# Peptides against a protein of PDB entry 4Z5W, part 122

Target 1, 305 residues: chain A of PDB entry 4Z5W
Amino acid sequence: IPDVFLELNKLWYFSAQSNLFNGEMPRSLSNSRSISLLSLRNNTLSGQIYLNCSAMTNLTSLDLASNSFSGSIPSNLPNCLRLKTINFAKIKFIAQIPESFKNFQSLTSLSFSNSSIQNISSALEILQHCQNLKTLVLTLNFQKEELPSVPSLQFKNLKVLIIASCQLRGTVPQWLSNSPSLQLLDLSWNQLSGTIPPWLGSLNSLFYLDLSNNTFIGEIPHSLTSLQSLVSKENAVEEPSPDFPFFKKKNTNAGGLQYNQPSSFPPMIDLSYNSLNGSIWPEFGDLRQLHVLNLKNNNLSGNIP

## One batch from the design tools (peptide; made by RFdiffusion4, then SolubleMPNN)

Design b2_p19_7_s2 (from b2_p19_7, 7 letters changed)
Fold by OpenDDE base, seed 5:
Structure b2_p19_7_s2 (fold): chain B 305 residues (1-305), chain A 19 residues (1-19)
Amino acid sequence: as target 1 above (305 residues)
Amino acid sequence: SHYLTTVAPPQPPQPIVLR
């Protein structure tokens, strides 16, 4: 990418996604006063990520995902006072989340999906201080760590939590009960154990639940038949979504479905590939908004309602 | 089963947009 962004003093949106750009990010771009939305996703950019947050006063969205960047996660990003959305998916950091991110009050949406992030306990302890954090994606990190269940963790404004395919141990964390606005939970493809907690059915905004491919035991909580978002068409006010899309990945390299908005996900309960027992509750029939109920590959018994 | 990610699959070249 040429170093010409000083001349582009009115540029507010730059998208160069899915090209063959290599080398470092231009210094003039890292110092752009005008840029609000920057997407360089799916290139071959390299070097260290550096942004001059004192210059980049208009930066609101940053997508650097799927590049060959090296070095540390930029600890100065919290100084970008308008920065809301960060996509750092598929950047191999091999790092912990910087302690400075506890000061990241502008942050609303963060993804480190497949970014070699380590220490989930530290990551969650830091990110709970991000009071405006609504979307958190940590899929394909932490490599067999334990999902912390510390009840003091508070994500009050969290709407989307995705921590899939980490082989995480532990239980469904009780601190999620402190997230009453949670709409989407994906904890699939872990080694989570214990019972599915009944308090999940009290998350009145929860329309997408994926607990598939874990080691959960016991009965399906009857409270899941009372998920209010799945009983009634609440007017889900389309709140501002992340500026980055989501992808539903199949285990096969076949193209994942793209979802631009969390609201575009089909309402779903997936409890498949566990060790759940007991009956299927007939009251799942009350979930008139439910599109997908997946209970396959469990130890369920009795009649199919 | 599937899982959610923000890692885009390989995509064809996209137009460069400056505004």
Scores: peptide ipSAE 0.470, ipTM 0.926, DockQ to the pose 0.891
Fold by OpenDDE base, seed 2:
Structure b2_p19_7_s2 (fold): chain B 305 residues (1-305), chain A 19 residues (1-19)
Amino acid sequence: as target 1 above (305 residues)
Amino acid sequence: SHYLTTVAPPQPPQPIVLR
């Protein structure tokens, strides 16, 4: 990418996704005062990620995903006082989340999906201080770590939590009960165990639940038949979506479906590929907004309602 | 089942947009 952004003093949006850009990010771009949205996703950019946050006072969205960047996660990103959305998916950091992210009050949406992030306990302890954090994607990190269930963890404004395919151990964390605004939970493709907690049914805005491909036991909580978002159309105020899309990925290399907004997901309960027992509750029929109920490959018994 | 990610699959070249 040429180093010409000093002359582009009115540039507020730059998208160069899925091109053949290589080398480092231009220094003029990392010092741009005008730029608000920057997307360089799916290139071959390299070097250390550096942003001059004192200059980049208009930066609101940063998508650097699927590049060949190296080194540490930029600890100065919290100094970008308007930076809301960060997509660092598929950047191989091999790092922990910086302690400075405790101060990241502008942060609303963060993805480190497949970024070789380590220490989930530290990551969650840090990120709970991000008071505006609504979307957190940590898929394909923390390999074989334990998902902390510390009740003191609080994500009060969390709407979307995705921590899939980490081989995480532990249980469904009780601290999620402190996230009453949660709309989407994906903990699929882990090694999570224990029972599915009944308090999940108290998450009135939860319309997408994926607990599939775990080691959950016991009965399906009857409280899941009363998920308010699945009984009635909530007039959910369309909250601003993250500026990065989501993808449903098969564990096979097959192309995923793209979803530009969390609201574009079909309402779903997926509990498939567990060790759940007992009956299928007939009251799942009351979930008029539910598009997908997937209970396959469990130890369920009785009649299919 | 599927899992959710923000890792885009390989995509064809996208238009460069400057605004």
Scores: peptide ipSAE 0.485, ipTM 0.929, DockQ to the pose 0.897
Fold by OpenDDE base, seed 4:
Structure b2_p19_7_s2 (fold): chain B 305 residues (1-305), chain A 19 residues (1-19)
Amino acid sequence: as target 1 above (305 residues)
Amino acid sequence: SHYLTTVAPPQPPQPIVLR
């Protein structure tokens, strides 16, 4: 990318996704006063990520995903006072989340999907201080760590939590009950155990639940048949979605469906590939908004309702 | 089953947009 952004003093949107750009991010771009949305996703950019947050006063969205950047996560990002959305997916950091992210009050959406992030306990302890955090994606990190169940963790405004394919151990964490605005939960493809907790059915905004490919035991909580978002068409106020798309990926396949907004996900309960027992509740028929119920590959018995 | 991610699959070249 050429170092010509000093002349582009009115540039507010720059997208150069899925090109063949290599080398470092231009210094003039890292100092742009005008830029609001920056997407360099799916290139071969390298070096350290550096942003002059004192200059980049208009920066609201940053997508650097799927690049060859190296080094630490930029600890100064909280100084970018308007920065709301960050996509750092598929950047090989091999790092912990910086302690400075406790001060990241502008942050609304964060993804580190497949970014070699370590220490899930520290990550969640830091990110709980981000009072405006609504979307958190941590898929393909924390390999074989334990998902912390510390009841003091509080994500009050969390709407989307995705921590899939981490081989995480532990149980469904009780601290998620402190997130009453949760709309989407994906904890699939882990090594989570125990029972599915009944309090999940109290999350009235929860329309997408994926607990598939774990080691859950016991009965399906009857409270899941009363998920309010799946009984009634509540107009979920389309709050501003992240400026980055989501992808539904098969564990083995490179291909996936793209979803530009979390509201574009079909309402779903996926409990497949566990060790759940007991009956299928006939009251799943009351979930008029439910598009996908997946209970396959369990130890369920009795009649199919 | 599938899981959710923000990692895009390989995509064809996209237009460069400056505004």
Scores: peptide ipSAE 0.476, ipTM 0.927, DockQ to the pose 0.890
Fold by OpenDDE base, seed 3:
Structure b2_p19_7_s2 (fold): chain B 305 residues (1-305), chain A 19 residues (1-19)
Amino acid sequence: as target 1 above (305 residues)
Amino acid sequence: SHYLTTVAPPQPPQPIVLR
């Protein structure tokens, strides 16, 4: 990418997605005062990520996903006082989340999906201080770590939590009961154990639950038959979605479906590939908004309702 | 069966947009 952004004093949007750009990010771009949206996703950009947050006062969205960047996560990003959305998916950091992210009050949407992030306990302890954090994607990190269940963790404004394919141990964390605005939970493809907690059915905004491919035991909580978002058409207040799309990844390299907003997901409960026992509750028939109920590959018994 | 990610699949070349 040429170093010509000093002359572009009115440039507010730059997208150069899915090209063959290589080398470092231009210094004039990392010092741009006008840029608001920057997307360089799916290139071969390299070097260390550096942004001059004191210059980049208009930066609101940053998508650097699927590049060959190296080094540490930029600890100065919280100084970008308008930065809301960050997509760092598929950047191999091999790092912990910087402690400076405790001060990241502008942050609304964060993805580190497949970014070699380490120490989930530290990551969640830091990110709980981000009061405006609504979307958190941590898929394909923290390999074989334990999902912390510390009751002091609090994500009050969290709407979307995705921590899939981490081989995480532990249980469904009790601190998620303090997230009443939670709409989407994906903890699939882990090694989570214990019972599915009944308080999940008290999350009135929860319309997408994926706990599939874990080691959960016991009965399906009857409270899941009373998920209010699946009983009635709640007018999901279309809050601003993250500026990055979501993808359903199959374990096969086949093209995933793209979802631009959480509201675009079909309402779903997936508890498949666990060790759940007992009956299928007939009251799942009361979930008139439910599109997908997947209970396959469990130890369930009795009649299919 | 599936999991969610923000890793886009390979995409064809996209137009460069400056505004």
Scores: peptide ipSAE 0.489, ipTM 0.933, DockQ to the pose 0.913

Design b2_p19_7_s3 (from b2_p19_7, 8 letters changed)
Fold by OpenDDE base, seed 3:
Structure b2_p19_7_s3 (fold): chain B 305 residues (1-305), chain A 19 residues (1-19)
Amino acid sequence: as target 1 above (305 residues)
Amino acid sequence: SFYLTTVAPPQPPQPIELR
């Protein structure tokens, strides 16, 4: 990418996605006062990620995903006082979340999906201080770590939590009950155990639940048949979605479906590929907004309602 | 079953947008 952004003093949006750009990010771009949205996703950019947050006072969205960047996660990003959305998916950091992210009050949406992030306990302890954090994607990190269940963890404004395919151990964490605005939970493809907690059915905004491919035991909580968002069409206030799309990925390299907004996900309960027992509750029929109920590959018995 | 990610699949070249 040429170093010409100093002359582009009115440039507020720059997208150069899915090109063949190589080398470092231009210094003039890292110092741009005008830029608000920057997407360099799916290139071959390299070097260390550096942003001059004192200069980049208009930066609101940053998508650097699927590049060949190296080094540390930029600890100065919290100084970008308007930065809301960050997509660092598929950047191989081999790092922990910086402690400075405790101060990241502008942050609303963060993805480190497949970024070789380590220490989930530290990551969640840091990120809970991000009071405006609504979307958190940590898929394909923390391999074989334990999902912390510490009740002191609090994500008050969390709407989307995705921590899939980490081989995480532990249970469904009680601290998620402190997230009453949770709309989407994906903890699939882990090694989570214990019972599915009944308090999940008290999350009135929860319309998408994926607990599939874990080691859950016991009965399906009857409280899931009363998920308010699935009984009635709540006017899901279309809060500003993250500026980065989501993808449904199978463990096979087959093309995933793209979802530009969390609201575009079909309402779903997926509890498949566990060790759940007992009956399928007939009251799942009351979930008039439910599009997908997947209970396959469990130890369920009785009649199919 | 699927899982959610923000890792895009391989995409065709996209136009460069400057605004």
Scores: peptide ipSAE 0.503, ipTM 0.934, DockQ to the pose 0.898
Fold by OpenDDE base, seed 5:
Structure b2_p19_7_s3 (fold): chain B 305 residues (1-305), chain A 19 residues (1-19)
Amino acid sequence: as target 1 above (305 residues)
Amino acid sequence: SFYLTTVAPPQPPQPIELR
């Protein structure tokens, strides 16, 4: 990318996704006063990520995902006082979340999906201080760590939590009961155990639940038949979505479906590939907004309602 | 089963947008 962004003093949007750009990010771009949205996703950019947050006073969205950047996560990003959305997916950091992210009050949406992030306990302890955090994607990190269940963890404004394919141990964390605005939960492809907690049915905004491919036991909580968002249409508030798309991925390298907004997901309960027992509740018929109920590959018995 | 990610699949070259 040429170092010409000083001349582009009115540039507010720059998207150069899915090109063949290599080398470092231009210094003039890292010092741009005008830029609000920067997307360099899916290139071959390298070097350390550096942004001059004192200069980049208009930066609101940053997508650097799927690049060859090296080094640490930029600890100064919280100084970018308008920065809301960060996509750092598929950047191989091999790092912990910086302690400075405790001060990241502008942050609304964060993805580190497949970024070699370590220490989930520290990551969640830091990120709980981000009071405006609505979307958190941590898929393909924290390999074989334990998902912390510390009840003091509090994500009050969390709407989307995705921590899939981490081989995480532990249980469904009770601290999620402190997130009453949660709309989407994906904890699939882990080694989570215990029972599915009944308090999940109290998450009145939860329309997408994926607990598939875990080691859950016991009965399906009857409270899941009372998920208010799946009974009635009334509460589908179009909330501001993150500036990055989501993808449904198979374990095979087959192309995933793209979803530009969390609201574009079909309402779903997936409890498949567990060790759940007991009956299928006939009251799942009350969930008139439910598009997908997947209970396959469990130890369920009785009649199909 | 599937899981959710923000890692895009390989995509063809996209237009560069400057605004």
Scores: peptide ipSAE 0.492, ipTM 0.929, DockQ to the pose 0.888
Fold by OpenDDE base, seed 2:
Structure b2_p19_7_s3 (fold): chain B 305 residues (1-305), chain A 19 residues (1-19)
Amino acid sequence: as target 1 above (305 residues)
Amino acid sequence: SFYLTTVAPPQPPQPIELR
C-alpha cells in the first residue's frame, strides 16, 4: 500500500479487503487523523501493528484480520479514544491480552479468533474492565486451558460471547449469569463438562445457544423451554452490530455461512454431541421463535415430543 | 455442528473503497 495517506485528509473510510497487499501498513495511514473505518482484512500485510492513537483521533473501526502481522498486540490501542471495533482474527500473535486493555472504555467489539492468544484467565480478567464491551470472540485460542468459573468476573453489557473450538476444560461459568443482556453464546467444540446450568434459561435475551461438541451430562434444564427471546418476538433493540462479519465454520474446509449481524443468526439451541440424558421436554414446542433445535448425539430417552 | 468465528473464508478480490 503506498504511503500517500497524509494528503488524503478527508478520507474517513478505507476498505481494501481480500486483495494482494503486502509489506507493512503505511506510516501515513497509521498517523491518519481523518480515518474512521479501516479494513485491510484478508491481505498479506506484515510487520508489527503500530497505530499512532494520538494522531488517529477519528479511528472507530479496525479490521486487520487474516494478515501476516507479527509481534505483540499493540498495548497503546486503548489510547485510540474512539476505537470501538477491532478484528484481529487469524493474526498469529502468540501473546496474552495486554494489561492496558483494562482501560479500553471505547471498545465495544473485539475478535481475536484464531490469533494464538494465551491465558484465558488473564484475558477475561482484563476484558471485564471494558464496560462497553458487547461482542467478544475468542474462538480457536487458549488450547486446552481451563475456562475460569470465578464468580467475580462481570461482563455486564456483553451480548455476544463466542469462545468456540478452544478445547477448553471446566464448566459453564457462573459469571455468565452476570450478563443479562447476552443474546448469543457459543461455547461449542470444547471439553466443557458438568451439567448445563438452569440459570441459562433466565437469560431473557438469549436467542442463540451453542453448547454442542462438549462433554455435558445430566438432563436438559427445563428452564431452556422458557427462554423469553424464543417464546415471544421481543423488539430486538437494533443495537450497532460489530463492523466485522461472523462466519459459521465446520471443522471441514467447507465455506462458512456469513452473518453480517448477530440478529441475522437463526434462533437456535444446539446441545448436540454431548452426553445429556433424560427426556426431550415437550415445552420446547412453546419456543415459537426457535428455528433450530439440535439435540442429536446425546443419551436422551423417552418419547420425541 | 458448526462453530462461530470472525475468520473470513478465502474470498475473491473485493473492490477497494475510499470515501
Scores: peptide ipSAE 0.494, ipTM 0.927, DockQ to the pose 0.898
Fold by OpenDDE base, seed 4:
Structure b2_p19_7_s3 (fold): chain B 305 residues (1-305), chain A 19 residues (1-19)
Amino acid sequence: as target 1 above (305 residues)
Amino acid sequence: SFYLTTVAPPQPPQPIELR
C-alpha cells in the first residue's frame, strides 16, 4: 500500500479487502486523523501492527484479519478513544491479551478468531473490565485449556459470545448467568463436560445456542423449552452490529455461509454430538420462533414428539 | 455441525473503496 494517506485528509472509509497487498501498513495510514473505518482484511500485509492512537482520533473500526502480521497485540489500542470494533482473526500473535485492555472502554466488538491467543483465564479476567463489550469471538484459540468457571467474572453487556473449536475442558460456566442480555452463545467443538445448566433457559434474549460437539451428559434442561426469545417475537432490538462479518464453518475447508449481522442468524438450538439422555420434550413445539432444533447423535430415548 | 468464526473463507478479489 503506498504511503499517500497524508494528502487524503477527508478519507473516513478505507476498504481494501481480499487483494494482494503486501509489506507493512504505510506510516501515513497509521497516523490518519480522518479515517474512521479501516479494513485491510484478507491480504498479505506483514510486520508489527502499530497505530498512532493520538493521531487516529476518528478511528472507530479496525479489520486487519487474515494478514501475515507478526509480533505482539498492540497494547496502546485502548488509547484510540473512539475504537469500537476490532477484527484480528487469523493473525498469528502467539500472545496473551494485553493488561491495558482493562481500560478499553470504547470497545464494543472484539474478534481474535484463530489468532494463536493463549491463557483464556487471563483473557476473560481482562476483558470483563470492558464495560461496553457486546461481541466477543475467541474461536480457534486456547488449545486444550480449561474454560474458567469463576463466578466473579462479569460480562454485563455481553450479547454475542463465541468460543468454538478450542478443545476447551470444563463445564458451562456459571458466570454466563451474569450476562442477562446474551443473544448468541457458541461453545461448540470443545471438550466441555457435565450437564447443561437449567439457568440457560432464563436468558430471555438467547435465540442462538450451539453446544454441539462436546461431551455433555444428562437430560436436556426443560427450561430450554421456555426461552422467551424463541416463544415470542421479541422486537429484535437492532443493536449496533460489529463491522465484521461472521461465518458458519464446517471442519472441512468448504465455503461457509456469511452473516453480516448477528440478527441474520436463524434462531437455533444445537445440542448435537453429545452424550445427552432422556426424552425430547414435547414443549419444544412451543418455541414458535425456532428455525433449527438439532439433537442428533445423542443417547436420547422415548418417543419423538 | 458448524461453528461460528470471523475468519473469512478464501474470497475472490474485491473492489477497493475510498470514501
Scores: peptide ipSAE 0.490, ipTM 0.925, DockQ to the pose 0.878

Design b2_p19_7_s4 (from b2_p19_7, 6 letters changed)
Fold by OpenDDE base, seed 5:
Structure b2_p19_7_s4 (fold): chain B 305 residues (1-305), chain A 19 residues (1-19)
Amino acid sequence: as target 1 above (305 residues)
Amino acid sequence: SGFLTTVAPPEPPKPIELR
């Protein structure tokens, strides 16, 4: 990428995604006063990520995903006072979340999906201080760690939580009950155990629940038949979605279905590939907004209602 | 069953956009 961004003093949006750009990010780009949205996703960019946050006063969205960057996660990103969305997916950091992210009050959407992030306990302890955090994607990290169930963890404004395919141990964490605005939960493809907690049915905005491919036992909580978002068409306030798309993948190497917004997900309960027992509740018929109910590959018995 | 991520598939082909 040429070092010409000083001359581009009106450049508000720079999208150079899905090209063959190599080398380091130009210094003039790292000092751009005009850029609001920067996407360099799916290139071969290398070196350390450096942004001059004192110069980049208009930066609101940063997508550097699927590049060959090395070194640490930039600890100065919280100084980018307007930075709301970050996609660092598929950057191999081999690092913990920086302690400075406790001060990241502008942050609304964060993805580290498949970024070799370590220490889920420290990551969640840091990120809970991001009071405006609505979307958190941590898929394909924290290999074989334990999902912390510390009741003091609070994500009050969290709407989308995705921590899939981490081989995480533990139970459905009690601290999620402190997230009443949660709309989408994906904890699939882990080693989570215990029972599915009844308090999940109290999350009135929850329209997408994926607990598939875990080791959950016991009955399906009857409270899931009363999920308010699946009973009635609530006026989903169109909140600004993150500036990065989501992908549903059947495996790490499969092409994913692309979803541009969380609202584009079909209303779903997926409890498949567990060890759940008991009957299917007839009251699942009350979930008039439900598009997908997947209960396959469990120990369920009785009649299909 | 599948899981959610923000890792785009490598190009090509473009993912089927579900709107």
Scores: peptide ipSAE 0.444, ipTM 0.792, DockQ to the pose 0.332
Fold by OpenDDE base, seed 4:
Structure b2_p19_7_s4 (fold): chain B 305 residues (1-305), chain A 19 residues (1-19)
Amino acid sequence: as target 1 above (305 residues)
Amino acid sequence: SGFLTTVAPPEPPKPIELR
């Protein structure tokens, strides 16, 4: 990418995603006063990520995903006072989340999906201080770590939590009950154990639940038949979606599904590929907004209602 | 079943876009 962004003093949006750009991010770009939205996703950019937050006063969205960047996560990003959305997916940091992210009050959406992030305990302890954090994606990190169940963790404004395919151990963490605005939970493809907790059915905004491909035991909580968002047409408040798409990774070489907004997710309960027992509750019929109920590959018995 | 990520699948095949 040429170092010409000083001349582009009115440039508000720069998208150069899905090209063949290589080398480092140009210095004029990392000092741009005008840029609000920056996407360089799916290139071969390299070197360290550096942004001059004192210059980049208009920066609101940063997508650097699927590049060959190396080194540490930039600890100065909280100084970018308008920065809301960060996509660092598929960047190989091999790092912990910086302690400075405790001060990241502008942050609303963060993805580190497949970024070789380590220490999930420290990551969650840091990120709970981000009071405006609504979307958190940590998929394909923290290999074989334990998902912390510390009740002191508080994500009060969390809407979307995705921590899939981490081989995480532990149980469904009780601190999620402190997130009453949670709309989407994906903890699939882990090694989570124990029972599915009944308090999940108290999350009135929860319309997408994926607990598939774990080691959960016991009965399906009857409280899941009372998920208010799936019983009634609650106006899903069109909250500002993150400036990055979501993808459903299928194990088949068949193309994944792309979701441009969290509101485009089908209302779903996926409890498949566990060790759940007991009956299918007839009251799942009350979930009039439910599009997908997946209970396959369990130890369920009795009659199908 | 699959899991959610913000990593685009490798080309090809193209993702099915749901709007």
Scores: peptide ipSAE 0.416, ipTM 0.779, DockQ to the pose 0.323
Fold by OpenDDE base, seed 1:
Structure b2_p19_7_s4 (fold): chain B 305 residues (1-305), chain A 19 residues (1-19)
Amino acid sequence: as target 1 above (305 residues)
Amino acid sequence: SGFLTTVAPPEPPKPIELR
């Protein structure tokens, strides 16, 4: 990318996604005062990510996903006082989340999906201080770590939590009960154990639940048949979506479904590929908004309602 | 079943947008 952004003093949107750009980010771009949205996703950009947050006072959205960047996560990003959305998916950092992210009050949406992030305990302890954090995607990180169950963790404004395919150990953490606005939870493709907690059915905004491909045991909690968002239509709060799309990764290289916003997800309960026992509750029929109920590959018995 | 990610599939080259 040429170092010409000093001349582009009115540029507020730059998208150069899915090109063949290589080398480092231009210094003029890293110092742009005008830019609000920067997307360089799916290139071959390299080097250390550096942004001059003192200069980049209008930066609101940053998508650097699927590049060949190296080194640490930029610890100065919290100084970008308007920065709301960060997509760092598929950047191989091999790092922990910086302690400075405790001060990241502008942050609303964060993705590190497949970014070689380490230490989930530290990551969650830091990110709980981001009071405006609504979307958190940590898929394909923290390999074989333990999901912390520390009850003091608080994500009060969290709406979308995705921590899939991490081989995480532990149980469904009680601290998620402190997220009453949670709409989407994906903890699939881990090594989570224990029972599915009944308090999940108290998350009145939860319309998408994926706990599939874990080691859960016991009965399906009856409280899931009373998920208010799946009983009635009234709670579909159209909230500001993150500036990055979501993808359902299928095991086949066939194109995953793209979802531009969380509201585009089909209402779903997926508990498949566990060791759940007991009956299928007939009261799942009360979930009139439910599009997908997937209970396959469990130890369920009794009548199919 | 699949899981959710923000990693886009391989995409063909897209136009550059400057605004």
Scores: peptide ipSAE 0.459, ipTM 0.883, DockQ to the pose 0.903
Fold by OpenDDE base, seed 2:
Structure b2_p19_7_s4 (fold): chain B 305 residues (1-305), chain A 19 residues (1-19)
Amino acid sequence: as target 1 above (305 residues)
Amino acid sequence: SGFLTTVAPPEPPKPIELR
């Protein structure tokens, strides 16, 4: 990318995604005062990620995903006082979340999906301080770590939590009960164990639940048949979605279905590929908004209602 | 079953947008 952004003093949106750009990010771009939305996704950009947050006072969205960047996660990003959305998916950091992210009050949406992030306990302990954090995607990180169940963890405004395909151990964490606005939970493709907790059915906004491909045991909580968002069409005021799309993938190398917004997901309960037992509750028939109920590959018995 | 990610699949070349 040429270093010509000094002349582009009115540039507010720059998308150069899915090109053949290589080398470092231009210094003039890293110092742009005008830019609000920056997407360089799916290139071959390299070097250290550096943004001059004191200059980039208008930056609201940053998508650097699927590049060959190296080095540390930029610890100064919290100084970008208007920065709301960050997509760092498929950047191989091999790092922990910086402690400075405790101060990231502008942050609303964060993805580190497949970014070689380490120490989930530290990551969640840091990110709970982000008071405006609504979307958190940590898929394909933390390989074989334990998902912390510390009840003091609090994500008050969290709407979307995706921590899939991490081979995480532990249980469904009780601290998620402190997230009453949770709409989408994906903890699939882990090694989570224990029972599915009944308090999940108290998450009145939860319309998408994926706990598939884990080691859950016991019965399906009857409280899942009373998920309010699946009983009635609430007029969910569409809040601003993340500036990055989501993809449902069957594996790391597969193409995925693209979903531009969390609201574009079909209302779903997927508990498939576990060791759940007992009956299928007939009261799942009360979930009139439910599009997908997937209970396959469990130890369920009795009649299909 | 599949899991959610923000890792885009390989995309064809897209136009550069400047605004």
Scores: peptide ipSAE 0.480, ipTM 0.888, DockQ to the pose 0.913

